# Ledger of designs, part 82: peptides against a protein of PDB entry 4GMN

Target 1, 375 residues: chain A of PDB entry 4GMN
Amino acid sequence: RYANITLLALVTLASIGTDFQETLVKGNQGSRESPISAADEEWNGFDDADGDAMDVDQKSSSGEDQEEDYEEIDVKEDDEDDDDDSITSEMQADMERVVGADGTDDGDLEDLPTLRELIQTAVPQLIRLSNLPIDSDESLTIQSHALSALNNISWTISCLEFANGENANIHNAWYPTAKKIWRKTILPILEADSADLKLATQVTSLAWAVARVLHGETPTDGNPHRKFISLYHSSKQQAGGNSNSIEEPEDPFQGLGVKCIGVVGSLAHDPAPIEVNREVGVFLVTLLRQSNNVPPAEIVEALNQLFDIYGDEELACDKEVFWKDGFLKHLEEFLPKMRTLTKGIDKRTQPELRTRADEALLNLGRFVQYKKKHA

## One batch from the design tools (peptide; made by RFdiffusion4, then SolubleMPNN)

Design b2_p13_8_s1 (from b2_p13_8, 8 letters changed)
Fold by OpenDDE base, seed 4:
Structure b2_p13_8_s1 (fold): chain B 375 residues (1-375), chain A 13 residues (1-13)
Amino acid sequence: as target 1 above (375 residues)
Amino acid sequence: SLPRPPAAKPFVP
């Protein structure tokens, strides 16, 4: 009984996280119907919006290991009917507020009660469930569903705009929880060195969602970027040896390789240590050099990460890594290869991959010209 | 930067 209720609750939390994202994507598409003719925008780096970097008052929370006494969830058997599809009216109201509100900077989610309960009540329990000892197929199933729920919630939050102080209340509420997911869920699973590629894919997807918010402020303990680079290489070795097709995900952008690139790219942003940035930058540039043996979706993601990491010339990584390690030359030498790669993608069979490759090719041209102007 | 779609979609169970 308890296991079935736990599984149902985990499925429902995963579905909720998906429905949130779909609603946010639909809401954001409605505002994006202004066709900004992206054709004529010169790549000018990132606009330094003179927004005061959120002086996240680093109250050095002395890491007292509060043994959070995980109160036993008295799972009230509320026989809430299995209508898994219905976003609650409160949840819908929270979604509508998230799309429309200039965020307050206080991290208070008073106006977002459902999102508050997801972050403050549900996520800590999902972290616990993702760390259960695996002693049965049931415990493995619970872990997988807990990771799926954490993934969907984290992805949804990572799709919010935060750059201009937008959604600052959500950012401030999520940020400590995202660090907790990283330390308590992601790192332990990565350290267990499991040969389970399904689990590795789930944890890497979650890690990417978390790292898309934390960026270079993601905890550097145990050099997680090296673990994901290792996982990238290990996954390529396994796929080459066994003709048991791990069903390549129908979506090229859902592959473990893309997810590994997305994680390490996100981890390499300022204020990441220059050594971390360098190791990631060298990894990404090496993929471009080896592009004949790399899936097109991974090349697209690697380019995108390189643009995001090195798009600002004021950052220490521009001088100390990009220019010092001669990345511009490698990007320029890759331009003709990228044109060939992009032209080789059939628009009819892989329209999304082709569109994203055409965009990445355009951006690569702009980025190379930008960097040449600022040399 | 060009608006990039989120590179990964959430898992739909």
Scores: peptide ipSAE 0.032, ipTM 0.777, DockQ to the pose 0.105
Fold by OpenDDE base, seed 1:
Structure b2_p13_8_s1 (fold): chain B 375 residues (1-375), chain A 13 residues (1-13)
Amino acid sequence: as target 1 above (375 residues)
Amino acid sequence: SLPRPPAAKPFVP
């Protein structure tokens, strides 16, 4: 009984986290779709060719109105209250406020009561549940669902803009909680060094979501970037040996390799220690050099991480890593390979991968030009 | 800043 209630609550929290994100994504897409004024392509009217309408005199035979006395079957509308509205009206109002919130400087989550309760009440319990001793299949199931809920919540929050003091109230509320997730959930699981690739994928997904907010302020204790780099390499070695169906996720961006790259890339942002930045930067550039054996989605993510990490010339990592370790040469040498890779992706079978690769290729060209101008 | 596509968002249903 208690287990089932706990599982239901965890599934509900995971669902809320997903639905909240879908709403935030739709709202943020709607704000970026400024209607590009569709240039009035003058639809040159087709000339009405004079086609002779033949008068087909179809004699409507008057079929007799058999008044079939349809007995009113009193179909009791069983109001199946499919109240599977996982999203309460209060949650919707919070979502609309977060999507519509042009810079309310009020550092209080008073205006976001559902998000407040999610961060302050739910997440601390999920952290506890994710840290249960694994002594049964039930405890493993609880951990998995707690990680799923933490993942969805953390990803949702990581989709908010925090630049220029935007959503500062949410950032300030989330930041200590995100550090707690990192220290209490992510690090202990990474330190347990479990051969469970499912658990590793879940914790890496959560770690990416958390690191997308904390960036270089993510706790560096125990060198977690090296653990994720090691996990990346270990996952590749296992995939090469056992032809057993690790169901490659249908989405190439859901792969453990992409998630590892996303985590370590996020960890390497300023103000990360310069040696953490270097180790990650060298890892990412090495993936580009070895691109013939790297999935296209991992290349796309590695490029995007490199652009974010090294896009600012004022940062210490630009001089001390990017220029010093000669990354520009590797990026320039990768341009023709990226063009070939991108062209090799079928737009029909992998439209998202192709779009993201086309964008990453465009950005790589721009980035190389930028860096050459600022050399 | 260079325009970046949105990061892949792993949802676990």
Scores: peptide ipSAE 0.031, ipTM 0.782, DockQ to the pose 0.091
Fold by OpenDDE base, seed 5:
Structure b2_p13_8_s1 (fold): chain B 375 residues (1-375), chain A 13 residues (1-13)
Amino acid sequence: as target 1 above (375 residues)
Amino acid sequence: SLPRPPAAKPFVP
């Protein structure tokens, strides 16, 4: 009886975290005419100004126009108004305020009572539940649901803009709680060195969401970047041995490998210790060198992380790691491989993977040009 | 630049 009520409450908190994310995404899309998802991080480390368009003479091979008569399948979106009765009018009003809020510089959430209760009341209980001794299938189920709820809340908050002091009230309220999740939930699970790849995927997803807000201010105690790099390699070794390994998620970007790259990339941002940045940068560049054996989604994520980490020339990691360790040469040598990889992705069967690979290829070309200009 | 959506999203268990 108590277990079922606890599980229902944890599922409800995970649902609220998802619905809050969707509302924030829709609210941000309503303010911008372009379908920028609320979490579209634009890498702005290069000015688009000196576009000397090399006229690549597209020799128009006149392929015959087979007019394939695309019957417009009028997919009636049955607006099944699944009135997910989970969202109260007060929660909806908080979500609308978060999308429109000029943040105060304090950690006060008096104007955001639902978000305040999530951060101050719910999350500390979820941290406690994620730390229960695993002595039964019931305790394992409670831990999994607590991690799912923490994941959804942490991902939702990580999709808010915090640059230039935006949402500073939410950032300041979340920051100490995010550090508590890291120290009390993530580190103990990573230190337990469990062979449970489901648990490893859940904790790595949560770690990425937390590290997307904390960046290089994520606690470096115990060298967690090395634990995630080790987990990346261990996950690849296990997949190669048993044909009954965990079904690769249908979404190539939900894989444990992508999540490990996202975590270690986020951990390597300024003000991370230069040695942490170097170990992560070498790991990411090594994936590009070994790209023939790396899933395309992991290459896309590794490129995106490299652009974010090394996009600013004023940062110590640019001089001390990027230039000293010769990363530009590796990126330039990878450019023709990335073109081949991207062209090999079928737009019909994997449209999202193809779009993200086309974007990462474009950004790689621009990034290499930027770094050559600033050499 | 081209925007980069986050690879992972929240999920309902």
Scores: peptide ipSAE 0.032, ipTM 0.774, DockQ to the pose 0.090
Fold by OpenDDE base, seed 2:
Structure b2_p13_8_s1 (fold): chain B 375 residues (1-375), chain A 13 residues (1-13)
Amino acid sequence: as target 1 above (375 residues)
Amino acid sequence: SLPRPPAAKPFVP
């Protein structure tokens, strides 16, 4: 009886966290309907906002516009308005405020009561439930649901912009809680010698969501990046033996390998120790060198992480790792392989994977050109 | 960087 009520509460918290994320993603897409002509912007690194507007001399190359008539596939969104009325009007008002708020720096969530209660009241209980002794299938189920709820909440918060002091109140409220999730939930589970790939996938998803906010400020105690690299390799060894039993998730980006790459990439950002950055950078570059045996989604994620880690030339990791370890050469040598890989993805059967691979290929070309100019 | 959608969708139970 109590367990069923606890499970229902955990499922409800996980659902609320999902719906909150979907609404934030839709809201952030609606604000991004200003077509950032992401096609024409040369990747110029991560310049801090003081960059004077470089006069882009529009050399009008009169390329003949082959109007490829993009047939607007009128995808009738069957509005299956499954009005899952799970979002209260108060939650919706909090979501609208989060998307629009020039947040004050004080870490005060007075204006975001639902988010405050989620962070201050729910998350500490979820951390407790995720850290219970596993002695039964019931305790394992409770842990799994607690991890799912923590994952959805952490992912939702990780989709907020925190650059330039945006959402600083939410960031400041979340940051100590994120560190607590890392130390009290993620690390203990990663230290438990568990062969459970489902649990490993759940904790790695949560670790990625947390590390997307904490970056290089993620606690480095016990070298967690090496544990995720080891988990990556172990997952590949198991998948190669048991082709029948682990249904690879239909979504190629939900794979444990992608999640491991996302975690270690996020952990390698400044101010991460240079040796952590180097070990991660070498791991990611090694995936590109071995790309014939690596799923396309993992290559896309590895490229993306490399761009984010080494996008700023002012960072110590640029000189001490990127240039010193000769990463540019490996990226240049990978460029023709990436073109072949991307072209090999069927747009009809895997549209998201193809789009993200096309973007990663474009960014790889730009990144290589940028780094060659700054050599 | 290009705005990246989160590679992991949340777990829908």
Scores: peptide ipSAE 0.033, ipTM 0.780, DockQ to the pose 0.119

Design b2_p13_8_s2 (from b2_p13_8, 5 letters changed)
Fold by OpenDDE base, seed 4:
Structure b2_p13_8_s2 (fold): chain B 375 residues (1-375), chain A 13 residues (1-13)
Amino acid sequence: as target 1 above (375 residues)
Amino acid sequence: SLPLPLPAPPFVP
């Protein structure tokens, strides 16, 4: 009985996270129809306007690990009300506010009560459920559903704009929770060194969602970038040996390889240690050099990550890694290969992959030209 | 900023 109720609640939380994401994506598609400005605009880097770096007053509260005694939630057997995956009217109102909010209010999530309850009440329980001892197929199922719910919530939040102080209230509420997910869910699962590629894919998806918000402020303890690089290589070795078709995800961008690239790319942003940035940058550039044996979607993701990491010349990683390790030469030498790769993608069978490859090729040309001007 | 096509977040069905 309790297992079925727990599974139902986890499915509902995962569904809620998905529906919230779909609503945000639909709302944001209306704003992103800004026409791709004319091909001749010189990409000048990321002009982050001088938004005051929020002095996140790093009160290093050495909060001692208070073992928060997770009180046993007395799961009241509330009635078998129908599995209406219907977003509550309050949740819909929160989604509408998040899509419409010009994020100037550093305020409490007082106006976003459902999002507050997701972050403050649901996510801590999902962290607990994702890190339970695995002793049965039931506990594996609970972990998988808890990871799915955490993934969908984390991805949804990672789709919000946080640049220029937008959604600062949500960012500030999410940031400590995202670090808790990283430390209490992601790292323990990565350290368990499970041969379960499904679990590895779930945790890597979650890690990418979390790292898309935390960037270089993601906890570097235990060198997680190296674990994801190792996972990338291990996944390629396993796929080559056993003709057990792990069903290649119908979407090329849902592959474990793409997710690993997305994680390590996100981890390499400022203020990441220069050594972490270098190891990731070398990994990404190495994929481009080996592109004949790399799926096109992974090349697209690796390019986007390289543009994001090295798009700002004021960052220490530009001087200490990009220029010092000669990345420009590798990117320039890759341009003709990228043109060939992109032209090889059939627009009829893989329209999305072709579009994203055409965009990445365009951006690679612009990025190489930009970096040559700033040399 | 380049208009990064943010990867469609992986919907876990």
Scores: peptide ipSAE 0.023, ipTM 0.713, DockQ to the pose 0.121
Fold by OpenDDE base, seed 3:
Structure b2_p13_8_s2 (fold): chain B 375 residues (1-375), chain A 13 residues (1-13)
Amino acid sequence: as target 1 above (375 residues)
Amino acid sequence: SLPLPLPAPPFVP
């Protein structure tokens, strides 16, 4: 009984977190439509008038189609689904206020009561549940659901803009909690060195969501970037041995390899230690050099991470890693390979992967030109 | 469903 109520509450918290994210993704796509000025190009319609009415004789063949009377089974829709919409609406109202609120400097989420209760009340309980001793299938199920709820909350928060001091109140409330998730949930699971790829995928997804907010301020205790690089390599070795056992997710961007790249990329941002940045940068550039054996989605993610890490020339990592380790040459040598890779993706079967690869190819060309001007 | 990684913003130099 208590287990079922706990599982239901964890499923509900995970559901709420997904519906929020879909709303934020739709909202963030709408704000990028810069008003393309409607240039009034008067497309003068071509006047071609030629009206030859060919009389096609419709011969009326009277086929007696037998109407088979399919009895409409009146499936009573039991109206039980109304209760889930109310909780999503209050949280949606909090998220709509976040997108519109010019950041008042008080780190008190006074105007965001639902988000406050998620961060201050729910997340500390989820951290506790994710750290239960695994002694039964029930405790393993509770851990998995707690990780899923933490993942969805952390991803939703990571979709907020925090640049230039935007949403500073939410950032300030989340930041200590995100560090607690890292130290209390993520690190202990990574240190247990489990061969469970499902658990590894869940913790890596959560780690990416947390690291997308903490960036280079993510706790460096125990060199977590090396653990995720090791996990990346171990995942590739296991997939190569047993072609039948890892259901690769239908979405190429949901793969454990992409998630590992996203985590280590996020960990390498300023103010990360230069040696952490170097180890990650060398890993990412090595993936590009080995691109013939790397999934296209992982190449797209590795490129995006390299642009985000090394886009600023004022950062210490530009001089001490990017220029010193000769990354520009590797990016230039990769340009023709990226064009071939991108052209090899079928637009009909993988439209999203093709779009993201076309964007990453465009950005790679721009980034190489930028770095050549600033050399 | 796990959240899709947001598309990286287009690199603006």
Scores: peptide ipSAE 0.021, ipTM 0.689, DockQ to the pose 0.798
Fold by OpenDDE base, seed 2:
Structure b2_p13_8_s2 (fold): chain B 375 residues (1-375), chain A 13 residues (1-13)
Amino acid sequence: as target 1 above (375 residues)
Amino acid sequence: SLPLPLPAPPFVP
């Protein structure tokens, strides 16, 4: 009885976290339809400063109205009962406020009561539930659902913009909680050395969501980057042996390998220790060198992480790692391989993977040109 | 910063 009520509450919290994420992604897609900078724009690094709102000169190209008579195919909307897991009007109003809020610097969530209760009341309980002794299938189920709820909440918050002091109230409220999730949930599970790939995937997903907000300020205790690199290698050894491996998720970006890359990439950002940055950078560059045996989605993620880590020339890691360890040469040598890899992805069967690979290829070309100019 | 497409959140079903 108590277990079923707890499970229902955990499923509900995980659903709420997902619904918030979808709403934020839809809201951010409307704002991030800032055009993919024209193919001819030179990469100028990651300068923090010039949030010059590109005045999108709406050149009204009066294209002639070819009235193609779209025959109204009366697609009977089969009323599939979409269980309208409708975000409550209060949750929707909190999301609209988060997307529109001028960042107040105070970690006060008075104006965001649902998000406040989620962070202050729900998350501490989820952390407790994720740390229960595993002694039964029920306790394992509770841990899995608690990790799912923490994942969805953490991912949702990681989709908020925190640059330039945006959402500072949410950032300041989340930051200590994110560190608590890391220290109390993620590290103990990583230290338990479980052969459970499902649990490893869940904790790695949560670790990525948390590390996307904390970056190089993620606690370095026990060198967690090395644990995720080891997990990456272990996952590849297991997948290669049994054709009955856990069905690789239909989404290639949901794979444990991609998640491991995302975590370690995020951990390597400034102000991470330079040795952590080096070990991660060498790992990522090594994936590019071995790309013939690496899934395309992992290559895309490894490239994106390399751009984010080394896109600023003012950072100590640019001089002490990128230039010193000769990463530019490896990126240049990889450019023709990336063109071949990207062209090998079928646009019809894997449209998202192809789009993200085309973007990563474009960015690799720009990044290599930028680094050559700044050599 | 390039607008990195945010990794599609790992949909935990």
Scores: peptide ipSAE 0.023, ipTM 0.712, DockQ to the pose 0.121
Fold by OpenDDE base, seed 1:
Formats: structure tokens, sequence, C-alpha cells
Structure b2_p13_8_s2 (fold): chain B 375 residues (1-375), chain A 13 residues (1-13)
């Protein structure tokens, strides 16, 4: 009984984090659609060619009015109020306020009661549940659902803009909680060195969501970037041996390899220690050099991470890592390979992967040109 | 900074 209530609450919290994320993503997509100026391409009117009106005189057959007395089957509308409104009206109001908050710094967490309760009340319980001793299939299920709920909440928050002091109230509330998730949930699971790839995938997804907010301020204790790099390599070694049913996720961006790259990339941002940045940067550049054996989605993610890490010339990592370790040469040498890789993706079967690869290729060209001008 | 598209967050169903 208590287990089922706990599982239901965890599923509900995961669903809440889900629907909240989808709404924030839809809202942010709507705001990033700068009005494409409708260049009215003058649709040159089709010339009305005078096609001859053949007067087909089809006869008025008087079909008899059979008044078929359709008995009104009183179909009781079973109001299946499938009010699967997992999103309360209060959550919708919080979501609309967060999505609609174009630059008003006045959003107190008092005005975001649902998000406040998620951060302050739910997440601390989820952290506790994720740390239960695994002694039964029930405790493993509870841990998995707690990790899923933490993942969805953390991902949702990681989709908020925090640049230039945007959502500073949410950032300030989340930041200590994110560090707590890292130290209390992520690190202990990574240190347990479990052969469970499902658990490793869940914790890596959560780690990426958390690291997307904490960036280089993510706790470096115990060199977690090396654990995720090790996990990346271990996952590739296992995929090469047993062709058994780890269903490769239908979405190529949901793969453990992509998640590992996303985590370590995020960990390497300023103000990360230069040694951490270097180890991650070398890992990412090495993936590009070995691109013939790397999934396209991992290459796309590795490129995006490299652009985010090294896109600012004022950062210490630009001089001490990017230029010093000769990353520009590796990116230049990768340009023709990326063009070939991107062209090899079937736009019909993998439209998202193709789009993201086309964007990453465009950005790689721009990034290389930028760095060449600032050399 | 180049406007990089935000990676679609890995949704765990």
Amino acid sequence: as target 1 above (375 residues)
Amino acid sequence: SLPLPLPAPPFVP
C-alpha cells in the first residue's frame, strides 16, 4: 500500500516535470520564432487557360424520400472525464508566468508556488528516495522513479534562460538544490560503479540536466568528468560485444553516449578548473578525430559543447586550452568529415538528426572562421 | 556567442 502510493506520487511528479518541460519548450520555441518577415514572394497567378466547359447533362433521378426512422440511439455520452489533467490550473499559471516572463526580474518564488513546492518540498524527498538501500525490486523501482522525477524537474528548470539575470529567483532557489542532487544522488550512484546500464543512463540524464544549470560550478570533487568519460567508453565496449537487446533508443539523442558528452561538456564550462576543461576538451576533440566510429548524434553534441565551452575568447580556457592544445586545427580538419557525415544522414528517416547536423555543420564553419579572425 | 539551438532535453518517459 505505502509503496504503491509512493510509486504513484513519483510517477505523478515525473509526469508533472514532463508536461511542464513540454510547455516550457513550446513557449520558448514560440518566442524564438522571430517573425520570419513574410517576404511575399509574389505568387505569379496561374494563367486561366480557357478549358472548354463540357455540359454533361446528368439526369435528375428522383430518389424516393425513404424516411428511415433512425431511432435516436441515446448514446449516453459517457463523459469519460479523462481529466488526465496532470497539470493543475496552478501549474499552468506558473508555467504561463515563467514562459511569459520576458525580462521582468520581479518574479518572486512567492509568485511561483508550484515550482517553489517542487524545489523545496518534492526534490528533497526525491533525493531521499534515490538514496534508499537497494535490497528489493521495490526499492530499485522506487529509486528508478525518483531518478525519473528528479530528471524531469531538473530538465525543466534547465530549459529556463538564466543569462543576464533572467529568472534569477528560480536560479537562486534551484542552485543549492542542484548541488544537493549532485552530491547526494549523482555522486553516490557514480561511486557505486554499478554494472546497471539502465541506472547509469538515468543518473547520467539527471547529471546532464543538473550540469546544464551549474556548468563549471558543478562540484569537481572526485573528478566526476572522468567517471562520465569512463562510462562513455564502457558503454561503447559493451555495445560491441553483446548485440543483445539494449534497444538503442529510437531517438539518437537519448543515447547514453550523447548524455555522457552533454554532462562532461557542461562540466567544462567556465569557471571549471583548467585541468577539467582540458581533459573534457581533449575527449571531445578526440571524438571528432575518431568520428568514423562515433554515432552522428554524439558528434553533433560534441560540437555544440565545444562551441559553448570555447565560444568566448575572454575565458581562460580559450588561451590555456583551445589555442595551446591546437583545437582549431582539429576543427578545421573535421569540417570536410562533418560535411560528409551530415550528407550521409537520410533526411527522410532521421529528419531531426539531419537538421541538428546541418546546424552543427553551419556553426562549425562559423566557429572556425571566428577563431581564425581572433588568432 | 553563436546562437546554438538548445539541445532537446533527454525526456525520460
Scores: peptide ipSAE 0.022, ipTM 0.715, DockQ to the pose 0.093

